# Peptides against a protein of PDB entry 3V4L, part 182

Target 1, 386 residues: chain A of PDB entry 3V4L
Amino acid sequence: GQPLAKDKVALLIGNMSYWEHPKLKAPLVDVYELTNLLRQLDFKVVSLLDLTEYEMCNAVDEFLLLLDKGVYGLLYYAGHGYENFGNSFMVPVDAPNPYRSENCLCVQNILKLMQEKETGLNVFLLDMCRKRNDYDDTIPILDALKVTANIVFGYATCQGAEAFEIQHSGLANGIFMKFLKDRLLEDKKITVLLDEVAEDMGKCHLTKGRQALEIRSSLSEKRALTDPVQGAPCSAEALVRNLQWAKAHELPESMCLKFQCGVHIQLGFAAEFSNVMIIYTSIVHKPPEIIMCDAYVTDFPLDLDIDPKHANKGTPEETGSYLVSKDLPKHCLYTRLSSLQKLKEHLIFTVCLSYQYSGLEDTVEEKQEVNVGKPLIAKLDMHRGL

## One batch from the design tools (peptide; made by RFdiffusion4, then SolubleMPNN)

Design b2_p20_1_s1 (from b2_p20_1, 9 letters changed)
Fold by OpenDDE base, seed 2:
Structure b2_p20_1_s1 (fold): chain B 386 residues (1-386), chain A 20 residues (1-20)
Amino acid sequence: as target 1 above (386 residues)
Amino acid sequence: MVEPQRFFGTENEIAFLDTR
């Protein structure tokens, strides 16, 4: 019979806004496109951008809480990385220059923890460099892995080689994701699917002799990403997993604010990623006596490090949101919150209405405080322990 | 050191590759 997954869970991390290292661009697009594809495959997807070492550790811990016996676990990482002594290290955005193993997450340690959960399938998609880090001579003492025969590594590049992204004037994928996305929905054993992706990369003149996909697998069964989830989530563990995932993906409800002047504002929320939210405001009712009217959001929590120069934009693209702009209402003001994992308290902010009456030169302001609780990933308190 | 932007041109398209 076709294999069944008990459930399917994915953690996708895209690091691009490095503090001490070259900034990347493609991880934004790669994580977004992979999220949409894995959702079509009935994966519970946690998608995170620009994590510190501490935030990456907590993201892995929260991912491990979603794993259980027979669950399919997928980890995707796009960012800087290296490979020393056959161990893969993911580089956080706050990593020093030079970075060492003590500043990075070891993928083989995550694999060990996934094996303790008795997962049905472990897939690692590592869209990072595999060059040796000559500044790190640390030989990690890893515990012996269990023989589970359910592990697949898709490395974007060969051992000791670089992974690349294409600089275009617009949004572009990394080289690995460019080919992976075209095949990801195919009903094939995951190792066969990745082998076909490797063939496609090998035929491309841009990648030939520069980047080649490497597959490392112990997978003894015909398991696919298309494998159906077993039954209704009737187990206590499946309910807990569904609740934990739902908690990390709960958007604030859209609300209508009414001001004393008779203006009505629609305040809406959209998720770009599990840690990235767009706030949008629109005027839904304006008295005829009011000639000009704008609704701004301000007074955000300091933990979010929101630059006011990037808030209240006339387009999603001006906030840095290029991917969800088609799904957003038009003719709003947009604000992008890109670091929801840093939010310690409730998201409280001010909606400021600026307006002018016909025949008066002076602008009038009215303000309302809005409390939307903890949106998306902020409900997981990924900052707990600092 | 500015890591050398490796230009990989085909005849009509210069693709800049950034290293991850």
Scores: peptide ipSAE 0.220, ipTM 0.672, DockQ to the pose 0.026
Fold by OpenDDE base, seed 5:
Structure b2_p20_1_s1 (fold): chain B 386 residues (1-386), chain A 20 residues (1-20)
Amino acid sequence: as target 1 above (386 residues)
Amino acid sequence: MVEPQRFFGTENEIAFLDTR
């Protein structure tokens, strides 16, 4: 029979906005496209952008809580990275220059913890450089990995080589994701799928002799990303996993705000990533005596570091939201909340209505405070140490 | 600073590759 997964869980991390290192662009597109593909494959996907060391550790810990016996686990990382002594290190956005192993996440440590969960499949997709870091002489004393036949590594590049992204005038994928996305939905053993991706990369003139996919596998079973999830959750652990995932993906309900002047505002919410939300406002009713009115969102929690210059835009693209703009309602004001993982308290903000009456020169303001609780990943309290 | 390697592809597409 076709293999069954007990469940399917993915953690996708895209680091771009480095503090002390060159900024990247493609990880945003790569994480977004991979999220949509893995959702079509019935994965529970947590998608996170621009994580610090501490936030990456907590994201991995929360991912490991979703893993159990016979669950398929997939970790994707796009960002800066290195490989020393056969250990792969993912570089957080707050990593110093130069970075060392103590500032980075070791993938082999994550693999060890995944093996303790008796997972049905472990897939690592590492879309980072594999050059040696000459500033890090630390030999990680890794405990011996368990002998398991369910591990697959897809490295975007060969040992000691670089991984690349294509600079276009617009949104573009990294080299690995450009080819991976075309095959990811195929009903094939994951190693066969990755071999076909490697062949496609090898035919491309941009990548030929510069970047080649490397596959490392112990996978002795015919496991595919297309393998169906086992039906209704039969265990208390499966119910807990489903509830934990649902918490990380719960959007605030849309609100209709009524002001004293008789203006009605629709307030709506959309997820771009598990840690990135778009707030949008629209005027749904205006009394005829009001000639002009605008609804602004303001007074956000300081933990979110929201620049007012990037809030209340006439298009999603002006906020830096290029991917979800087609799915958003038109003719709104848009505000992009990045870094929801930093939110310690409830998301409380002010909706400010500025309006003018017919025949009066003065603008009038009305304000309403809105509490939407903890949206998306903020429900996991990732800023609290376990 | 790793300088972006300018690779001249065929005639019309200058692809700049940034390193990850």
Scores: peptide ipSAE 0.212, ipTM 0.667, DockQ to the pose 0.027
Fold by OpenDDE base, seed 4:
Structure b2_p20_1_s1 (fold): chain B 386 residues (1-386), chain A 20 residues (1-20)
Amino acid sequence: as target 1 above (386 residues)
Amino acid sequence: MVEPQRFFGTENEIAFLDTR
């Protein structure tokens, strides 16, 4: 029979905005597209961009809390990385130059912790370089892995090789995700699916002799990403898992704000990623005596490091949001909050209405403070150890 | 810093590859 997953959980990390290393572009697109595909496969997806070492550790810890016996766990990483002595290291955005193992997350340590959860399937999709880091002579003493026969590694490249992204003027995937996305929904054993992706990459003239997918597996059963989730959560642990995931993906409710001048605005929220939210404002009612009015958002918590130059834009794209613009309401002002994992307190901000009366040259301002609590991933308090 | 490898695609499209 087709195997059943007790549940399906994915953590997707895309690091691109490195402090001390070359910036990447494709991890944004790769994480977004993979999120949408895994959601169609009934995965509970946590999608995170631009994590520090500490934030990556906490994201992994929260992911491990969602894992249990017979749960399918998928970890995807897109960013800088290296491989020393058969250990894969994911590089956080705050990693020093040169980085070492003490500044990075070891994938094999994560696998060990996943094996302790008695997971049904462990999938690692590592869209990073696998070159040796000559600045890191540390041999991590890893405990012996358990023989679980439920492990699949899809490496975007061969051992000792580089993974690439295409510099395009527009949005483009990394090389691995470009081919993976076309097959990910196929009802095939995950190792067969990845082998077909490897064949597709091998046919591409851009990748031939430069990047090849490597599959490392110990998978004794015919498990697929399409495997159905076992019906209603019958266990207390499954209920807790569902609640924790739901908590981390709860958007603020849309609000109608009324100003003293009689202007009404709609304040709305959209998730781009689990740590990236778009705020949008629109004028829904304007008294006829008001000729012009705009509703700006301002006074954000300092922890979010919001550049005012990228706030209150007439398009989502001007905020750096190129992916969700089709799903957003039109004719708004847009602000992108890209670091919700840094939010220590409630998201409190000001809505500033600037308006002009007919026959008056002066602009009038009214302000209203808005508290939306902790949106999305901010509910997990990923900063609690700082 | 690995220099971005310039790959000549077909005669009209230069694809630049950044290393991850």
Scores: peptide ipSAE 0.190, ipTM 0.670, DockQ to the pose 0.026
Fold by OpenDDE base, seed 1:
Structure b2_p20_1_s1 (fold): chain B 386 residues (1-386), chain A 20 residues (1-20)
Amino acid sequence: as target 1 above (386 residues)
Amino acid sequence: MVEPQRFFGTENEIAFLDTR
């Protein structure tokens, strides 16, 4: 019969905004596009950008809580990385220069933990460099992996090589994601799908002799990302998984704020990623005696590191949100909240209405405090332990 | 810092490859 997944869960990490290393661009697009494709494949997707070492560890721990017997687990990583002695290391954004294994997440350790969950399929898509790090002499003592015959690694590049992204004037994918996205929805065994992606990369004159996909697999069964999820979640564990995922993706409800001057503001929320939210404000009612009014958001928690220069923009793109702008309402002011994983408390902020009466030169301000609780990934309290 | 490799794209666009 066709293989069935008990459930399908994906963790996607895109690290770009490195503190001590070159900044990347493509992981933003790669994580977003892969999220949308995996959602079409009935994956529960957690998508995270710009994680510290501690935040990456917690994201992996939360991902492992979503894994269970017969669940398909997919980990995608886009960012800086290296490979020493056949072990792959994902580099967090806070990693020192030079980084070492003690500052990085070992993928083979994650695989070990995934095998303990008795997963139906383990897929790693590693869109990072595989060069040796000569500053790291550590040989990881890994316990022998279990013989589960359900493991697939798709490496964006061959051993000892670099993975690349294409710098265009605009947003572009990394080389691996550029080819992967065209085939990801195909009803094929995952190793066959990745082999076809490798062929497509090999035919591209830009990629030929620079980057080649490597597949490492022990997958003995015909498992595909298209494999249907086994029916309604009947187990307590499946219910917990669904609730945990839903909790990490719960947006604040849109609200209508009424000011004393008679202006009404619509406040809305959109998810770009599991840790990135857009707030948007619009004037829905304005008294005729008010000639101009704008609704700004301010006084965000310091943990979110919101630059006021990028807040309250007339377009999503001016906030750094290039991907979800088509799904957002028009004629708003937009503010992008990144790093929601850092939010320790409720998201409390101020909505400031600035307005002018007809025949008065002075601007008047009214303020309302808004508490939206813990949005998206902030509900998981990924900061617990600091 | 690995210098971005310059390559010519299909449409005579100079694409830069940044290393991950």
Scores: peptide ipSAE 0.195, ipTM 0.692, DockQ to the pose 0.027

Design b2_p20_1_s2 (from b2_p20_1, 10 letters changed)
Fold by OpenDDE base, seed 3:
Structure b2_p20_1_s2 (fold): chain B 386 residues (1-386), chain A 20 residues (1-20)
Amino acid sequence: as target 1 above (386 residues)
Amino acid sequence: MVEPQRFFGTDNEIAFLDTR
């Protein structure tokens, strides 16, 4: 019969905004496109950008809580990385220069923990460099992996080689994701799918002699990302997993704010990623005596590090949101919250209405405080240990 | 050290590749 997954869960991490290392661009697009594809494959997807070491550890711990016997687990990482002694290290955005294994997440440690969950399939898609880090002489003492015959690694590049992204072409994928996305929905054994992606990369003149896909697999069964999820979640564990995932993806409800001047504002929310939300404001009613009015958002929690210069933009693109702009209402003011994992408390902010009456030169301001609770990933309280 | 941007010409566009 066709293999069945008990459930399908994916963690996608894209690190770009490094503190002490070169900034990347493509992980934004790669994580977004892969999220949309895996959702079409009935994966529960957690998508996170620009994580610190501590935030990456907590994201992995929350991902492991979603795993259980017969669940398909997929980890995708796009960012800086290295490989020492056959162990892959994902580099957090706060990693020092030079970084070492103690500043990074070891993928083989994550695999060990996934094997303890008795997962049905373990897929790692590592869109990072695999060069040796000569600043780290640490030999990882890893426990022997269990023989589970359900492991697949897709490395964006060969051992000791670099992975690349294309600069200056606007929104571009990394080289691996450019080819992976075209085949990811195919009903094929995951190792066959990745082999076809390797052939497509090998035909590209840009990658020839520079980057080649490497597949490492122990997968003994014909398992595909297209494998159907087993029907009704009859187990208590499946219900808990569904509730935990749903909490991490709950947007605030849209609000109608009414001001004393008679102006009505629609306040709306959109998810770009599990840790990235766009707030938008629109004027839905204006009294005829008011000639001009704008609704600004301000007074955000300090933990979010919101630069006022990037808030309240006339387009989503001016906030740095290039991917969801087509799905947003037009003629709003937009603010992008890119670090929801840092939120310790409820998201409380001020809506400030600035307006002018006909025949008066002076602007008037009215303010209303809004509490939207903990949006998206902020519900998981990833910072409880700080 | 800013690793040197590697220039690759396609038939009509110079693609810059950055390393991850």
Scores: peptide ipSAE 0.213, ipTM 0.697, DockQ to the pose 0.026
Fold by OpenDDE base, seed 4:
Order: structure tokens, then sequence, then C-alpha cells
Structure b2_p20_1_s2 (fold): chain B 386 residues (1-386), chain A 20 residues (1-20)
């Protein structure tokens, strides 16, 4: 029969806004598109952008808490990386220049921890460079891996080679994701699916002789990403997993704010990623005596590092949100919170209503403080160790 | 080390590739 997954969990990390390294662009699109595809495959997806070393460690720890016996685990990483001595290192956004293994996450260490969970399938999709880092002579002492015969690595490139993204004036995928996305929903053994992706990449004139997919697997069973999840969560552990995932993906409820002037504002929330939320405001009622009225969000927690120049935009795209704009209500002011993992406290902010009465030149302001608790990934308290 | 952007093009399409 077709194998059953006890559950399916994915961690997707896209690092692009490096401090000391060249900025990337495609990880944003790659993580977003892969998230949507894996959700169609009944994966519980945690999608995170621009993580520091500490935040990446905590994201992996939280991902490992979602893993259990017979669960399918998928880790996708898009960003800078390297490979030394057959160990793959994911580079955090705060990594120094040059970076070393001590500043990076070793994928083989994550695999070891996944094997301790007795997972049904371990898939690593590594959309990063595999060049040697000559500044890192450290040989990680890795414990011996268990023989689990349930491991698949899809490397975006060959050993010692580079992975690429296409510089386009618009949104573009990385090379690996460009081909992976077209096949990901196919009901095929994951190694067969990746072989077909490798063939498609090999036909592309841009990638031929520059980037080729490498598959490394020890997969004894016909397991696919399409494998159905075993029915109702029969175990306490499955219930805990479902609750933990749901907690990390809970949006604040939409609010209707009423101001003393009689203006009513709708405050809404949308998830772009597990750590990226869009706040939007709209005027839903305005007294006829008020001629102009705008609702701004301000006074965000300092931990979110929100540039006021990118807040309260007339379009999602002006905030840097190019992907979810079709799903958002129109005619709002939009603010993108891109670092929800940094939130130590409740998300408290001010809604400022600026308005003008007919026949008065002066603008009037009214303010309301809003507490929305800990949205999305902020509920996991990824900073509890700082 | 991310080497600088390599330009790849055929006569009709110049694609810039950034290294990851």
Amino acid sequence: as target 1 above (386 residues)
Amino acid sequence: MVEPQRFFGTDNEIAFLDTR
C-alpha cells in the first residue's frame, strides 16, 4: 500500500538580508511558493525569513519539537551556505565576514536530532552554495548517524559548486525552486521527483554546466511528499504537535476601533510568513463633517526595528510585500512586520487617527493603544535564552 | 565566499546570476 505519514512538518528558512555578506532576493519568493505547495500537500509549514544564528537554532529546536515517530520532516534552506568535509553549513544573516562553522548551523547535526525522533522521512532541500569555505578549517566531530534508510538530500548544486538565483527586475525564484515547484505536487517517490527536477534543470541553457541538482539518499521505502497523513490525531503527542503548530500560526483577530469623533477603523492582520505579518487599516465609517481621515499605526516595540519610512503605505508592495498583495483588502494603509521572532513582549502599538473637520484647517489626532498579544511565531518566544 | 555576479547570456537574453 501507499505509506502513511503520522504527520508532515516542514521548516523553511530563507535568509537574504545579510549584514556582512551580499544580499539575496530569491529566498523570499522560494520560501513563499514552497510554503503554498507544501500546505497543499498537508504539511504543517513554519516559514521564516532573515534569521540570526540564535533565531535559526531556536527555529530548529521548535521544528524538532514537532517531530515524532513516523512524522515526515522537511527542512528547506535558501541563503548563503558552504560545505566543508561533507558537512553542509547554513549561514545566518548575522554571520561575520568571514563566517566559520561556529557561526553557522550544521545540517548533519539537525539530521542527527531528527533521527532521534524516529521520523518516517527526513528531507533536506538545500538551496545554497556548496563551495568549501577556506576560512573554516574546523572539522566538526559528528556523532555517527543511525541507519534509518529514510533520508533524502536535494542539493541545489553539486559538491564544490555554486547555487544561483536569477537577477530579474521583478520577483524570481532561485534556480532550484524554479524547477522544483513545477513537480513538487506529483505523486512520485521523492527521489524520483528530484531526479526529474534534475533533468529539467539540465535542459535549461542558463544552468547547463553551471548548476546541477545533486540527490543523496538512503530511502528504502517508496515515500512521497503526497503520502497521506494518518487520520485523526490518535496520540497525545500528535495533539500537542497540532496545538504547538496552530499556536505558532495564530493571527490576531480583526478589530473594529471606534474613535470619539465617530470614525470607525477596521484593523486587520495577514500572515506573509510565520515571522512576517502585515497590519492593515481601513476607514469603515466616517461622519460627513470629517472631510479627510487617515489611520496610521505607530509606537511599535523597539525589538521589531520598524522603519517608519516603510510603515503606513498605500500598497503592500511599498512595504516590501510583493507576494500577498492579491489576498489583502484594497484601499488600506499597510505596515509589514518582518521580524516577529524578535518580539519579547506582547505586540502593543498605537492606532493614530488623523482627521480634519469641514471648515477647519487644523488636523485633529486621536490615539488608541492596541494589544494583540503575541502573533504567529512570537508565541514560541524564540528569544527566551537572551 | 560569494564571488561577484556572473553574467550569463545568449545573444538574446542576458541573465545575471547571484551566488548563494
Scores: peptide ipSAE 0.198, ipTM 0.700, DockQ to the pose 0.027
Fold by OpenDDE base, seed 5:
Structure b2_p20_1_s2 (fold): chain B 386 residues (1-386), chain A 20 residues (1-20)
Amino acid sequence: as target 1 above (386 residues)
Amino acid sequence: MVEPQRFFGTDNEIAFLDTR
């Protein structure tokens, strides 16, 4: 029969906004497109942008809690990275220059922990450089990996080589994701799918002699990303996994705010990523005596580092939201909350209504505080040590 | 640090590649 997955879980990390290293652009698009494809494949997808070392560790720990016997686990990483002594290191956005193994996440350590869960399939998609870091002389003493036949690595490049992004004037994928996305939905053994992606990359004039996909596999079974999830969760562990997943993806409910002047504001929420939310406001009712009114969101928690210059924009694109803008309501004011993983408390903010009456020159302000609890990934309290 | 932009000219497309 067709293999069954007990469940399917993916963690996607895209690091771009490095503090001490060159900034990247493609991980935004790569994580977004891969998220949408994996959702079509019935994966539970946590998608995270711009994580610190501590936040990456917590994201991996939360991902490992979703893994169990016969579950399919997929880890995708797009960002800076290196490879020393056959160990792959993912570089957090807060990594010093130069970075070392102590500032980075070792993929082989994550693999060890995934093997302890008796997973049905482990897929690592590493969209990073594999050059040696000459500033890191640390030989990682990795415990011997268990002999398992369910591991697949897709490296965006070969050992000692670079992975690349294409600079376009607009949104573009990294080289690996450009080819991976065209095949990811195919009902093929994952190693066959990746081999076809490697052939497609090898035909491209941009990648010939510069970047080549490397596949490392122990996979002895015919496992595909298309393999169906086993029916209704009958185990307590499956219920816990589903609840933990649901918590990380719960949006605040849309609200209708009523002001004393008789203006009504619709407040809505949309997820761009598990740690990125768009707030949008629209005026749904205005009394005829009010000639002009605007509704602004203000007074966000300091942990979110929201610049007021990037808040309350007339388009999603002006907030830096280029991917979900088509799915958002039109004619709103938009505010992009990035870094929801930093939120320690409830998301409390102010809706400020500024308005003018007919025949009065003075503007009037009314304010309403809104508490939406912990949205999306903020429910996992990723800022707390385990 | 200036991102190491590698210029790759092909006959019909100029692509800049940034390293990850």
Scores: peptide ipSAE 0.213, ipTM 0.700, DockQ to the pose 0.027
Fold by OpenDDE base, seed 1:
Structure b2_p20_1_s2 (fold): chain B 386 residues (1-386), chain A 20 residues (1-20)
Amino acid sequence: as target 1 above (386 residues)
Amino acid sequence: MVEPQRFFGTDNEIAFLDTR
């Protein structure tokens, strides 16, 4: 019969905003596009940008809580990385220069933990460099992996090589995602799909002799990302998984704020990623005696590290939100919260209405405090060890 | 810093490759 997944869960990490290393660009687009494709494949997707070592560890731990017997697990990583002695290391944004294994997440350790969950399929898509790090002489003593015959690695590049992104004037994919996205929805065994992606990369004059996809697999069964989720009655574990995922993706409800001057503001929320939310404000009612008014958001929790220069923009793109702008209401002010995993408390902020009456030169301000609880990934309390 | 590799794309566009 066709293989069935008990459920399908993906963790996607895109690291770009490195503190001590070159900044990347393509992981933003790669994680976003892959999220949308995996959602079409009935994956529960957690998508995270710009994680510290601690935040990456917690994201992996939360991902492992979503895994169970017969569940398909997919880990995608885009960012800096290296490979020493056949072990792949994902580099967090806070990694020192030079980084070492003690500052990085070992993919083979994650694989070990995934094997303990008795998963139906384990897919790793590693869109990172595989060069040796000569500053790290640590040989990881890994326990022998279990023989589960359900593991697939798709490496964006061959052993000892670099993975690349294309610098365009605009947003572009990394090389691996550019080819992967065109085939990801195909009803094929995952290793066959990746082999076709490797052929497409090999035909491209840009990548020929620079980057080649490597597939490492023990997958003995014909499993595909298209394999249907088993419609079995919700086991207690399936219910917990569904609730945990839903909790990590719950947006605040849209609000209508009424000011004393008679102005009404619509406050709305949109998810770009599991840790990235756009707040938008619009004037929905203005008394005729008010000639001008704007609704600004301010006084955010310090943990979010919001630069006021990038807040309250006339377009989503001016906030750094290029991907969801088509789905957002027009004629708003937009603010992008890019680090919701850092939020220790409820998201409390101020909506400030600045307005002017007809025939008065003075600007008047009214303020309302808004508490939206813990939005998206902030509900998982990924900071509980600090 | 690995210098971005300059290459010519198919359409004579100079693409820069950044290393991940």
Scores: peptide ipSAE 0.210, ipTM 0.695, DockQ to the pose 0.027

